# Peptides against a protein of PDB entry 2YKT: the designs that were tried, part 57

Target 1, 231 residues: chain A of PDB entry 2YKT
Amino acid sequence: SRSEEMHRLTENVYKTIMEQFNPSLRNFIAMGKNYEKALAGVTYAAKGYFDALVKMGELASESQGSKELGDVLFQMAEVHRQIQNQLEEMLKSFHNELLTQLEQKVELDSRYLSAALKKYQTEQRSKGDALDKCQAELKKLRKKSQGSKNPQKYSDKELQYIDAISNKQGELENYVSDGYKTALTEERRRFCFLVEKQCAVAKNSAAYHSKGKELLAQKLPLWQQACADPS

## One batch from the design tools (peptide; aimed at target 1 C192 F193 E196)

Design b2_p24_6_s3 (made by RFdiffusion4, then SolubleMPNN; from b2_p24_6, 10 letters changed)
Fold by OpenDDE base, seed 1:
Order: structure tokens, then sequence, then C-alpha cells
Structure b2_p24_6_s3 (fold): chain B 231 residues (1-231), chain A 24 residues (1-24)
């Protein structure tokens, strides 16, 4: 029946969230943590590299003929420091605004969804059983009527059961329909949350890249001409 | 938006009520 099909669809939505989405989200979080760690490692390694560059700048500053190049090397290191600072800010946002929040939600979500699904199933079954009971009673009544010498005696009761069945069928269909909409909304909300959090991360990432591009675009021409300029 | 923990508890309570109604 239509109601049975819709019921199966509803259950499948909840099951998909619990068995596919949530585990995948946990994996996503884990991969995110790995990515964060790697980027933090890059930041640390970069610090060592540019600290060494600063040392080269110090040597240039101590020379008689290359003092101005010392300043250039210092500027190069400083620009990269600023870029790395932007990266660190992005990483903080990545951790706090995405990973932590997703982790908190996914942990609680299993219990929520289990309860929601169980509630739906219990109520759906209750309504279904009530409908089945009425149908069974009508069938019994009809059998009794067929064996009776006075079938008209049961006509009123038959009509009552027919009406009850119709009402219960409608109620069940409406309940299952609403349940399906609710389940789809639950699923959509979770994806929307993920998208929104990723958007926030993307904005911060864009800021990082923009700052880097801006700083390098501004300074690179100056650095490129430094060796051509007389001391 | 209702906190998830609160919503979980609410659902559990509602479920309990439904189960009691079915059992009666």
Amino acid sequence: as target 1 above (231 residues)
Amino acid sequence: MEELDERIEKLKEELKKIEEEIAA
C-alpha cells in the first residue's frame, strides 16, 4: 500500500542518517583533524625555514656591500610570518567552528535519532494495529451476516466499521506522510549544518589566501629589483 | 533552536507516554 511504502521510506531515511551519514561524518571529522595536524606541521616547519632566512639577512646586514639586501631578506621573512599568522587563524576557526561542533553534534545525534525513530515506529504501529483490528472485525461481522437469516440486523454495525476504517486509514496515511517530511527535514538540517560550517571555513580560507596574495604582490617587485640597485 | 539534549529528553518522554498508552 501507499502508506506502507511511505513508512518504509521514512524508516530508510532515519537508518541512512544513523548508518551512513553519521559514520561518514565521524570519518570526516577524523580526516579533518589529520588535515589540521598536517597544516600545523607545515606552519612549524615554515618557521624554521624563515628563521634561517632571517639569519641570512643578518649576515647581509653585517656585510659592507650587501646591507640593503639584509633588509630585503628580513622583509621576505616578515611577509611569510604574516601569511602564517593568517593560516593559524584559519586553523583555529577550522578546529573550533567546524570540527569541534560537528564532533559534539554527531555524538549526541545517535541517541536523538534512535529515540525519534522509535517514537515514529511505535505510533505508526499503534495506528496500523488499530486499523487492522477494525478491518478484522468488519470481516468477522460480514461473515456473521452472510450466515444469518436477517442480514439487515448487522447493517448499522457494518457501516460503523467502514467509517472507522476510513478514518483510521486516513489518519495513518497522514501520520506516515508527516513522519516522512519530518525525517527528510532532519536529514536536510544535518547537511545544511555541514554546508554552513564549511562556508565559514571557506571564508576564513579565502581571507588567508587573499592576504598572502596581497602581501606578496605588493613586495615582490621591490625584492626583484633589489639586486639591480647599487649599494 | 532547542538544544539537542533537551530534545532527546523530550522525545524519550513522549515515547514513554506513547508506550504507556499502547499498553493500557
Scores: peptide ipSAE 0.024, ipTM 0.519, DockQ to the pose 0.015
OpenDDE base, seeds 2, 3, 4, 5: peptide ipSAE 0.000, 0.020, 0.009, 0.010; ipTM 0.269, 0.442, 0.425, 0.423

Design b2_p24_7 (made by RFdiffusion4)
Pose (drawn by RFdiffusion4):
Structure b2_p24_7 (pose): chain A 225 residues (1-144, 151-231), chain P 24 residues (1-24)
Amino acid sequence: SRSEEMHRLTENVYKTIMEQFNPSLRNFIAMGKNYEKALAGVTYAAKGYFDALVKMGELASESQGSKELGDVLFQMAEVHRQIQNQLEEMLKSFHNELLTQLEQKVELDSRYLSAALKKYQTEQRSKGDALDKCQAELKKLRKKPQKYSDKELQYIDAISNKQGELENYVSDGYKTALTEERRRFCFLVEKQCAVAKNSAAYHSKGKELLAQKLPLWQQACADPS
Amino acid sequence: PEYPAESEFDAIMEEAEELMEEAE
């Protein structure tokens, strides 16, 4: 009987994956694409900014008394080129290693989940029907206490075997369904961890490049007196 | 599709926890 409760829980897990998880995953993929389109806009505009900044650096390089300021502005643009390309690195860890792999999985999963739930429902129903029939045949013999004919005993053995088979099938089906759910959340967490490692390398590169150059830049227009 | 094996679940979650601690 708890078996029937477990049978409904299992159907519910497959339904939750197909109707909640995968659609939300489709939405997450769409937000990721928008995010990358936006990140491309920033990388492009950062280019225009830094070229405008190099132009100022060229002007200071050609003047009397401000040449070193020209060097400071060149170095600012250079630091940004090095930071940006550590960002473009985190960006491709986003496209090839996250969005593409998610889209590839979710595409095949529709058919896979519809087929797995269906196969499970058919197998569970077939085992239930065979058990009910064996039990009906036995009830017929028994109707027309510590005594059992040879044939009654054979039915009792068969019912015991099929009931054990049905309960194991439902028990294993539930464990499998929870595992399908967990594998999908685990893959999502793994893809996010990978993008996160590249975000750590990007931010670490920025801290050190700035920690190196920033004091010299702050000194460039200090009072020499 | 082939998703992560069950034996890799703890390792994936420990890595995610370490990354969250580093972000603090």

Design b2_p24_7_s1 (made by RFdiffusion4, then SolubleMPNN; from b2_p24_7, 10 letters changed)
Fold by OpenDDE base, seed 1:
Structure b2_p24_7_s1 (fold): chain B 231 residues (1-231), chain A 24 residues (1-24)
Amino acid sequence: as target 1 above (231 residues)
Amino acid sequence: PSYPSESEFEKIEAEAKKLQEEAK
């Protein structure tokens, strides 16, 4: 029946969230933590590289003919330090605003969805059972009426059961329909939350890239001319 | 739409528990 089909669809939405979305989200969080770790590793490795660059700048500053190039090398290292600081800020946001929050939500969500599904199933079953009972009683009544010498005795009760069946059928259909809409809303809530958190990360990432571009654009022309300038 | 709040979580668990008890 339409009601049964919609019931299956409703249950499938909840099952999809619990069995597909939530496990995938946990994996996403795990991959995010790995990515964070790798970026932290990049920051550490970069520090070593630019510390070595500073050493080269020190040597240039001690030279007779390349002293000004020492300042250039120091500036290069300093700009890098500023870029890395911006990256660290982005990583903190990535951890605190995305990963931690997703982890907290996904942990609670398993219980929530189980309760939501159980609630729906219990009420759906109750309404279904009530309908089935009325249908069964009507069948019994009709059987009695057919075997009776006075069928008119049962006519009023038959009408009452017919009306009750109609009402209960409508109630069940409406409940299942509303349940399906609710389930779809629950699914949407989870995707929206993910999108919103990812947008925050994207904004912070954009700030990192913008700052890096700004700093390099300001200094790079000066650095490019350093070897051509007499000193 | 926002993720379920803690209050929503508590509410739905309580409701589900109640319904399960009534169904026994």
Scores: peptide ipSAE 0.199, ipTM 0.772, DockQ to the pose 0.116
OpenDDE base, seeds 2, 3, 4, 5: peptide ipSAE 0.188, 0.186, 0.113, 0.177; ipTM 0.765, 0.762, 0.572, 0.760

Design b2_p24_7_s2 (made by RFdiffusion4, then SolubleMPNN; from b2_p24_7, 10 letters changed)
Fold by OpenDDE base, seed 5:
Structure b2_p24_7_s2 (fold): chain B 231 residues (1-231), chain A 24 residues (1-24)
Amino acid sequence: as target 1 above (231 residues)
Amino acid sequence: PVYPSEEEFEKIYKEAEELAEAAK
């Protein structure tokens, strides 16, 4: 029946969230944590590289003929430091605004969805059983009426059961329909939350890239001319 | 911490690789 099909679809939405979406989201969070750690590793490695660059700048500053190039090398290292600071800010935001919040949501969601599905199933079954009972009683009544010498005796009761069946059928259909809409809304809400958090990350990432571009664009012409300008 | 130790750095990449393989 249409109601049975819609019931199946409703259950499948909840199951998809619990068995596919949430595990995939946990994996996404794990991959995000790995990415964060890797970027922290890049920060460590970059620090070593630019600290070594500073050492080269110190040597230039101690030289007789290359003193001004020491300042250039120091500026290069300083720009890196500023870019790195921006990266650290981005990473903090990435952790606090996306990973932590998603982790909190997904941890709580399993119990919630299980309870929601169980509640829906219980109520759906209750309505279905009530409908089946009325249908069974009507069938019994009709059998009694056919075997009776006075069928008119059961006419009023038959009409009552027919009305009850019609009402219960309508209630079941409406409940299942609403249940399906609710389930789809629950699914959409979770995707929307992910999209919104990813948008926040994108904004912070844009700030990081913009800062780096600005700093380098400002200094690069100066650095490029340093060797062309004899001291 | 922003600057992990060298040992931690190697651990991070190892764990990341293992997790990536498990996620396939």
Scores: peptide ipSAE 0.028, ipTM 0.417, DockQ to the pose 0.021
OpenDDE base, seeds 1, 2, 3, 4: peptide ipSAE 0.021, 0.018, 0.024, 0.022; ipTM 0.458, 0.417, 0.431, 0.398

Design b2_p24_7_s3 (made by RFdiffusion4, then SolubleMPNN; from b2_p24_7, 10 letters changed)
Fold by OpenDDE base, seed 5:
Structure b2_p24_7_s3 (fold): chain B 231 residues (1-231), chain A 24 residues (1-24)
Amino acid sequence: as target 1 above (231 residues)
Amino acid sequence: PSYPSESEFEKILKEKEELEKLAE
């Protein structure tokens, strides 16, 4: 029946969230942690490289013919430091605003979805059983009426059962329909949350890239000029 | 549109328990 099909669809939405979305989200969080670790590794490696660049700047500053290039090398290292600080801030935000929050939500969600599904199933079954009972009683009444010498005795009760069945059928259909809409809303809420958190990450990432671009664009012409000018 | 709150969780749990008692 249409009601049974919609019931199956509703259950499938909850199952998809619990069995597909949530495990995939846990994997996403794990991959995010790996990505964070790798970026932290880049930060550490970059520090070593630019510390070595500072050493080259010190040597230039001690030279008679390349003293001004020492300042250039120091500026290059300083710009890197500023870019790296921005990256570290982005990583902190990535950890605290995305990964931690997703982890907290996905942990709570297992119990929530289980309870929501069971609630729906219990009420759906209750309404279905009540409908079935009324249908069975009507069938029994009709059998009694057909075997009776006075069928008119049962006419009012038959009409009452027919009305009750119609009402219960409508109620069941409405409940299942609303249940399906609710389930789809629950699914959408989870995707929307992910999108919103990823938007926050994108904003922080944009700030990091913008700062780096700005700093390099400002200094690069000066550094290039220093190489072109004789000492 | 976000994940359910703790209060929403508690609400659904309570409603589930009430429905189960009525079915019983």
Scores: peptide ipSAE 0.228, ipTM 0.804, DockQ to the pose 0.116
OpenDDE base, seeds 1, 2, 3, 4: peptide ipSAE 0.174, 0.219, 0.180, 0.064; ipTM 0.762, 0.801, 0.768, 0.604

Design b2_p24_7_s4 (made by RFdiffusion4, then SolubleMPNN; from b2_p24_7, 10 letters changed)
Fold by OpenDDE base, seed 3:
Structure b2_p24_7_s4 (fold): chain B 231 residues (1-231), chain A 24 residues (1-24)
Amino acid sequence: as target 1 above (231 residues)
Amino acid sequence: PVYPSESEFQKILDEAKELEELAK
């Protein structure tokens, strides 16, 4: 029946969230943590590289003919430091605004979804059972009427059961329909949350990239001319 | 649609429990 099909669809939505979305989200969080760790590693390695660059700048400053190049090398290291600071801020936001919040939500969601599904199933079954009972009673009444010497005696009661069945059928259909809408809303809420958190990350990432681009664009022409310009 | 708050989570848990008790 249409109601049975919709019931199946409703259950499938909850199952999809529980069995597909949430496990995938956990994996996403894990991959995010790995990515964060790798970026932290890059940061550390970069520090060593640019510290060594500073040392080269010091040597240039001590030279007789390359003093001005020392300043250039120092500027390169300083720009890197500023870019690195922006990256660190981005990483903090990545951790605090995305990973931590997703982790908190996914941990709570298993019990919530289980309860939500169970609630729906319990009420759906209750309504279904009530409908079945009325249908069974009507059938019993009809059998009794057929065997009776006075079938007209049961006509009013038969009409009452027919009306009750119709009402209960409608109620069940409406409940299942609403249940399906609710389930879809729950699914959408989770995707929307993910999208919103990713938007925050994207904004922070954009700020990092913009700052880096600005700093490098400002200084790079000067650095490129450093060797061409005699002292 | 906003992700459910902790209070909303708890509400659903409580409702489910209540229905379970009624079904016994």
Scores: peptide ipSAE 0.263, ipTM 0.828, DockQ to the pose 0.116
OpenDDE base, seeds 1, 2, 4, 5: peptide ipSAE 0.204, 0.148, 0.011, 0.161; ipTM 0.796, 0.696, 0.351, 0.768

Design b2_p24_8 (made by RFdiffusion4)
Pose (drawn by RFdiffusion4):
Structure b2_p24_8 (pose): chain A 225 residues (1-144, 151-231), chain P 24 residues (1-24)
Amino acid sequence: SRSEEMHRLTENVYKTIMEQFNPSLRNFIAMGKNYEKALAGVTYAAKGYFDALVKMGELASESQGSKELGDVLFQMAEVHRQIQNQLEEMLKSFHNELLTQLEQKVELDSRYLSAALKKYQTEQRSKGDALDKCQAELKKLRKKPQKYSDKELQYIDAISNKQGELENYVSDGYKTALTEERRRFCFLVEKQCAVAKNSAAYHSKGKELLAQKLPLWQQACADPS
Amino acid sequence: EIDELEEELEEEKEELEEEFEELE
């Protein structure tokens, strides 16, 4: 009887994956694409900014008394080119390694989940029907206490076998369904961890490039007196 | 196998959070 409770829980897990998880995953993929489209806009504009800044650096390079300021502005643009390309690296860890792999899995999952739930429902119903029929045949013989005919005993053995088979099937079906759910959340967490490692390398690169150059830049217009 | 994979991903996530806190 708890078996029937477990049978409904299992159907509910497959329904949750097909109607909640995969659609939310479709939405997450869409947000990710928008995010990348926006990140491309920033990388482009950062280019215009830094070229405008190099132009100022060229002007200071050609003047009397401000040449070193020209060097400082060149170095600022250079630091940003090095930071940006550590960012473009985190960006492709986003496209090829996250968005593409998610889209590939979610595409095949619709058919896979519809087929797995269906196969489970058919197998569980077929085992339940065979058990009910064996039990009905036995009830017929028994109707027309510590005594059992040869045939009654054979039915009792068969009912025991089929009941054990049905309960194991429902028990394993539930464990499998929870595992399908966990594998989809695990893959999402893994893809996010990978992008995160590249975000750490990007931010670490920025900290050290600036920690190296920033004090010299702050000194460039200090009072020499 | 799935329990081991979840533990490894939780530990990796905690390490990344620590690295980001240090970078802040």

Design b2_p24_8_s1 (made by RFdiffusion4, then SolubleMPNN; from b2_p24_8, 12 letters changed)
Fold by OpenDDE base, seed 4:
Structure b2_p24_8_s1 (fold): chain B 231 residues (1-231), chain A 24 residues (1-24)
Amino acid sequence: as target 1 above (231 residues)
Amino acid sequence: SIDEREKKLAEEQKKLDEEFAKLA
C-alpha cells in the first residue's frame, strides 16, 4: 500500500542516518584529528628548520662581509613565525569549532535517533494494528451477514466499520507522511550542520592563507634583492 | 571531478526539494 511504502521510506531514512551517516561522520572526525596531528607535526618540523635558519642568520651577522644578509635571514624566520601563529590559530578553531562539536553531537545522536525511530515505529504500528483490526472485524461481520436469515440486522454496524476504516486509513497515511517529512528534516539538519562547520573552517583557513600570502608578498622582493647589491 | 560532484549535489538537492514539496 501507499502507506506501507512511505513507512518503509521513513525507516530507511533513519537507518541511513544511523548506519551510514553517523559512522561516516565518526570516521570524518577521526580523519580530522589525524589531519590536525599531521599539521602540528609540520609546525614542529618547520620550527626546527627556521630555527636553524636563524642560526645561519647569526653567523651572517657575525661575518664582516655578509652582515646585511643576517637581517634578511632573521626576517625570513620572523615571517615564518607569524605565519605559524596564523596556522596555530586556524588549528585551534579547527579543533574547537569543528571536531569537538561534531564529536559531541555524534555521540549523542545514536541514542536520539534510536528513540525517535522507535517512537515513530510504535505509533505507526499502533495505528496500523487498529486499522487491521477494523478491517478484520468488517470481514467477519460480512461473513456473518451472508449466512444470516436477516442480513439487514448487520447493516448499521457494517457502515460504522467502513467509516472507522476510512478514518483510520487517513490518519495512518497522514502520520506516515509527517513521519517521512520529519525524518528527511532530521537528515538535512545534520548535513547542514556539517556544512556550516566546514564553512567556519574555510573562513579560518582563508585567513591563514591570506596572512601568509600578504607577509611573503611584502617581503619577498626585498629578500630577492639582498644579494644583488653587496655592501 | 569537482564538477561532477557539484552536479550530483545539485541533483540530490533538487530531489530532496521535490520530496519536501510533495509532502508539504
Scores: peptide ipSAE 0.007, ipTM 0.321, DockQ to the pose 0.034
OpenDDE base, seeds 1, 2, 3, 5: peptide ipSAE 0.000, 0.000, 0.000, 0.000; ipTM 0.244, 0.217, 0.271, 0.290; seed 1 fails the geometry check

Design b2_p24_8_s2 (made by RFdiffusion4, then SolubleMPNN; from b2_p24_8, 11 letters changed)
Fold by OpenDDE base, seed 5:
Structure b2_p24_8_s2 (fold): chain B 231 residues (1-231), chain A 24 residues (1-24)
Amino acid sequence: as target 1 above (231 residues)
Amino acid sequence: EIEEREKQLQAEQKELEETFAELA
């Protein structure tokens, strides 16, 4: 029946969230943590490289003919430090605003969805059973009427059951329909939350890239001049 | 019986809505 089909669709939405979306989201969080760790590793490795660059700048500053290049090398290292600081800020936001929040949500969601599905199933079954009972009673009444010498005795009861069946059928269909819409809304909300959190990450990433571009664009002409015009 | 069931369903719906809001 249409009601049965829509009921199956509703249950499948909840199952898809619980069995596919949430596990995939946990994996996404795990991959995010790995990515964060790798970027932290880059920051640490970069520190060693630019500390070594500072040492080269110190040597230049001690030289008779390359003192000004010492300042250039120090500036290069300082610009890198500022870029890395911006990256660290982005990583903190990535951790606190995306990973932690998603982890908290997915942990709470399993209990919520289980309860929501159970509630829906219980009420759907209750309405279905009530409908089936009325249909069964009508069938019994009709059998009694057919075997009776006075069928008119059962006419009022038959009308009552017909009306009850019609009403219960309508209620069941409406309930299942609303249940399906609710389930789809729950699914959409979870995807929207993910998209919104990724937008925040994108914004933070854009800030990191913009800061790096700005600092390098400001200093690069000066550094190039130092190389092109030796003293 | 019907009224009591309706009240129960309304209470359960409210609890779910509150949980939804907390998760949003």
Scores: peptide ipSAE 0.007, ipTM 0.381, DockQ to the pose 0.022
OpenDDE base, seeds 1, 2, 3, 4: peptide ipSAE 0.006, 0.000, 0.000, 0.000; ipTM 0.330, 0.208, 0.172, 0.268; seeds 1, 3 fail the geometry check

Design b2_p24_8_s3 (made by RFdiffusion4, then SolubleMPNN; from b2_p24_8, 10 letters changed)
Fold by OpenDDE base, seed 5:
Structure b2_p24_8_s3 (fold): chain B 231 residues (1-231), chain A 24 residues (1-24)
Amino acid sequence: as target 1 above (231 residues)
Amino acid sequence: DIEKREKELEEEKKKLEEEFAKLA
């Protein structure tokens, strides 16, 4: 029946969130943590590289013929430091605004969805059973009336059951329909949350890239001329 | 029996919804 099919669809939405979305989200979080760790590693490794560059700058500053190049090397290292600081800020946001929040939600969501699904199933079954009972009683009444010498005796009761069945059928259909809409809304809300959090991360990432571009654009022409115009 | 279970489930759902809302 239409109601049965819609009931199945409703259950499938909840099951899809629990069995597909949430596990995938956990994997996404795990991959995010791995990505964060790798970027932190890059930052640390880069520090070592540019600290070594500073040492080269010190040597240049101590030389007779390359002293001005020492300042250039120091500036290169400093610009890198500023870029890396911006990256670290982005990573903090990535961790706090995306990973932590998603992790908190996904851990809570298993119990939430289980309860929601069970509530829906219980109520749906209750309404279905009540409908079935009325249908069964009507069938019994009709059999009794058919075998009776006075069938008009049961006419009022038959009308009552018919009315009850009609009402209960409508209630069941409405409940299942609303349940399906609710389930779809729950699913959409989770995707929307993910999208919104990713937008925040994207904004922070854009800031990191912009800062790096600005700093390098400002200094690179000066650095390129340092060797072309010897003192 | 069914009504009792329905009430229990509703209460559980409500508590979880409140907790979930704090994270939104």
Scores: peptide ipSAE 0.022, ipTM 0.544, DockQ to the pose 0.023
OpenDDE base, seeds 1, 2, 3, 4: peptide ipSAE 0.007, 0.019, 0.014, 0.020; ipTM 0.352, 0.496, 0.400, 0.476; seeds 2, 4 fail the geometry check

Design b2_p24_8_s4 (made by RFdiffusion4, then SolubleMPNN; from b2_p24_8, 9 letters changed; failed a check: too like the target's own chain)
Amino acid sequence: EIDKREAELEKERKELEEEFAKLA

## One batch from the design tools (peptide; aimed at target 1 L25)

Design b2_p25_3 (made by RFdiffusion4)
Pose (drawn by RFdiffusion4):
Structure b2_p25_3 (pose): chain A 225 residues (1-144, 151-231), chain P 25 residues (1-25)
Amino acid sequence: SRSEEMHRLTENVYKTIMEQFNPSLRNFIAMGKNYEKALAGVTYAAKGYFDALVKMGELASESQGSKELGDVLFQMAEVHRQIQNQLEEMLKSFHNELLTQLEQKVELDSRYLSAALKKYQTEQRSKGDALDKCQAELKKLRKKPQKYSDKELQYIDAISNKQGELENYVSDGYKTALTEERRRFCFLVEKQCAVAKNSAAYHSKGKELLAQKLPLWQQACADPS
Amino acid sequence: ADEVNDKFNTLTDTFFDNLNDTLEA
């Protein structure tokens, strides 16, 4: 009987994956694509900025008394080129390693989940029907206490076998369904961890490049008196 | 179903918030 409760829980897990998780995953993929389209806009504009900044650096390089300021502006643009390319690295860890792999899995999952739930429902119904029939045959013999004919005993053995088979099937089906759910959350967490490692390398690169160059830049227009 | 939606939205929000915080930094 708890078996029937478990049978409904299992159907519910497959339904939750197909109707909640995968659609939300489709939406997440769409947000990710928008996010990358936007990140491309920023990398492009950062280019225009930094070239405008190099142009100022060229002007200071050709002047009397401000050449070193020209060098400072060159170095600012250079630091940004180094930071940016550590960002472009985190960016591709986003496209090839996250968005593409998510899209690939979710594409195949529709058929896979429809088929797995269906196979489970058919197998569980077939075992239930065979058990009910064996039990009906036994009830017929028994109707027309510590005594049992040879045939009654054979039915009792068969019912015991099929009931054990049905309960194991429902028990294993439930464990499998929870595992399918956890594997989909785990893959999502893993893809996000990978993008996160590259965000750590990007941020670390920026801290050190700036920690190196920033004091010299702050000194360039200090009072020499 | 509600628990799966809450968990999925929390993970999505946390992921994009962390990326945006890194860009802002």

Design b2_p25_3_s1 (made by RFdiffusion4, then SolubleMPNN; from b2_p25_3, 14 letters changed)
Fold by OpenDDE base, seed 1:
Structure b2_p25_3_s1 (fold): chain B 231 residues (1-231), chain A 25 residues (1-25)
Amino acid sequence: as target 1 above (231 residues)
Amino acid sequence: AEEVKKQFDSLVNDFFNSLNSTLAS
């Protein structure tokens, strides 16, 4: 029946969230943590590289003819430090605003969804059973009426069962329909949450890239001219 | 079966369209 099919679809939505979405989200979080760790590793490696650059700048500063180039090398290292600060801020946001929050949500979600599904199933079954009972009683009544010498005696009761069946069927259909909408809303809300959190990450990333671009754009012409214009 | 599928597809589309409209407002 229509209601049975819709019921099946509703259950499948909940099952998809619990069995597909949530495990995938956990994997996503794990991959995010790996990504964060790798970026931290890059940061550490970069520090070593630019510390070595500073050492070269110190040597230039000690030279007789290349002192100004020492300042250039120091500026390069300083710009890197500023860019790195932006990266660290982005990483903190990535961890705190995305990974941690997603982890908290997915941890609590299993219990919530299980309870929600169980509640829906219980009510759906209750309404279905009530409908089936009324249908069975009507069938029984009709059989009794056919065997009776006075079938008119059962006419009023038959009408009552017909009305009850109609009402219960309508209630069941509405309940299942609402249940399906609710399930879809639950699914969509989870995807929306992910999108919103990823948007926050994107904004922070944009800020990081923008600051880096700005700093480099400001200084690069100066650095490029340093060898051509000795002090 | 095909008719049922169409009905449910329509329901899904209507639902998401309604939700999107609400989110856009």
Scores: peptide ipSAE 0.014, ipTM 0.402, DockQ to the pose 0.034
OpenDDE base, seeds 2, 3, 4, 5: peptide ipSAE 0.019, 0.019, 0.018, 0.005; ipTM 0.541, 0.545, 0.541, 0.295; seeds 2, 3, 4 fail the geometry check

Design b2_p25_3_s2 (made by RFdiffusion4, then SolubleMPNN; from b2_p25_3, 13 letters changed)
Fold by OpenDDE base, seed 2:
Structure b2_p25_3_s2 (fold): chain B 231 residues (1-231), chain A 25 residues (1-25)
Amino acid sequence: as target 1 above (231 residues)
Amino acid sequence: SKEVQEKFQALTDSFFSSLDATLAS
């Protein structure tokens, strides 16, 4: 029946979220944590590299003929530090605004969805059972009427059952329909949440890249000219 | 349970509010 089909669709939406979306989201979070760790590793390694560059700058500053190049090397290291600070800010945002929040949500979602599905199933079954009972009673009444010498005696009661069946059928269909819409909304909300969180990450990432580009664009011409223009 | 549903909804609403603030900045 229409209601049975829609009921199956509703259950399938919940199952898809629980069995496909949430596990995939957990994997996404895990991959995100790995990515974060790798980027933190880059930060650490870069620090060592540019600290060593500072040492080279110190040597230049102590030289008789390359003193100005010491300042250049220091500037290079400083710009890197600033870029790295932007990366760290991005990583903090990535962790706090994406990974942590997704992790908290997905952890709670399993219980939420189970409860929501159970509630829907319970009410759907209750309405279905009530309908079935009414249909069964009508059938019994009709059997009695067919065996009676006075079928008209049961006419009013038959009409009452017919009306009750119609009402219960409509109620069940509406409930299942609303349930399906609710389930689809739940699914959409989860995808929207992910998209919105990724937008925040993208914004923070853009800020990091922009800052780096700006800093390097400002200084690079000066550094490139440093050897050509001895002081 | 109703409690779990309410907690989840509250959490979701909180996340959206925070996200909106971030995107608006």
Scores: peptide ipSAE 0.025, ipTM 0.575, DockQ to the pose 0.042
OpenDDE base, seeds 1, 3, 4, 5: peptide ipSAE 0.020, 0.022, 0.019, 0.021; ipTM 0.484, 0.558, 0.495, 0.551; seed 1 fails the geometry check

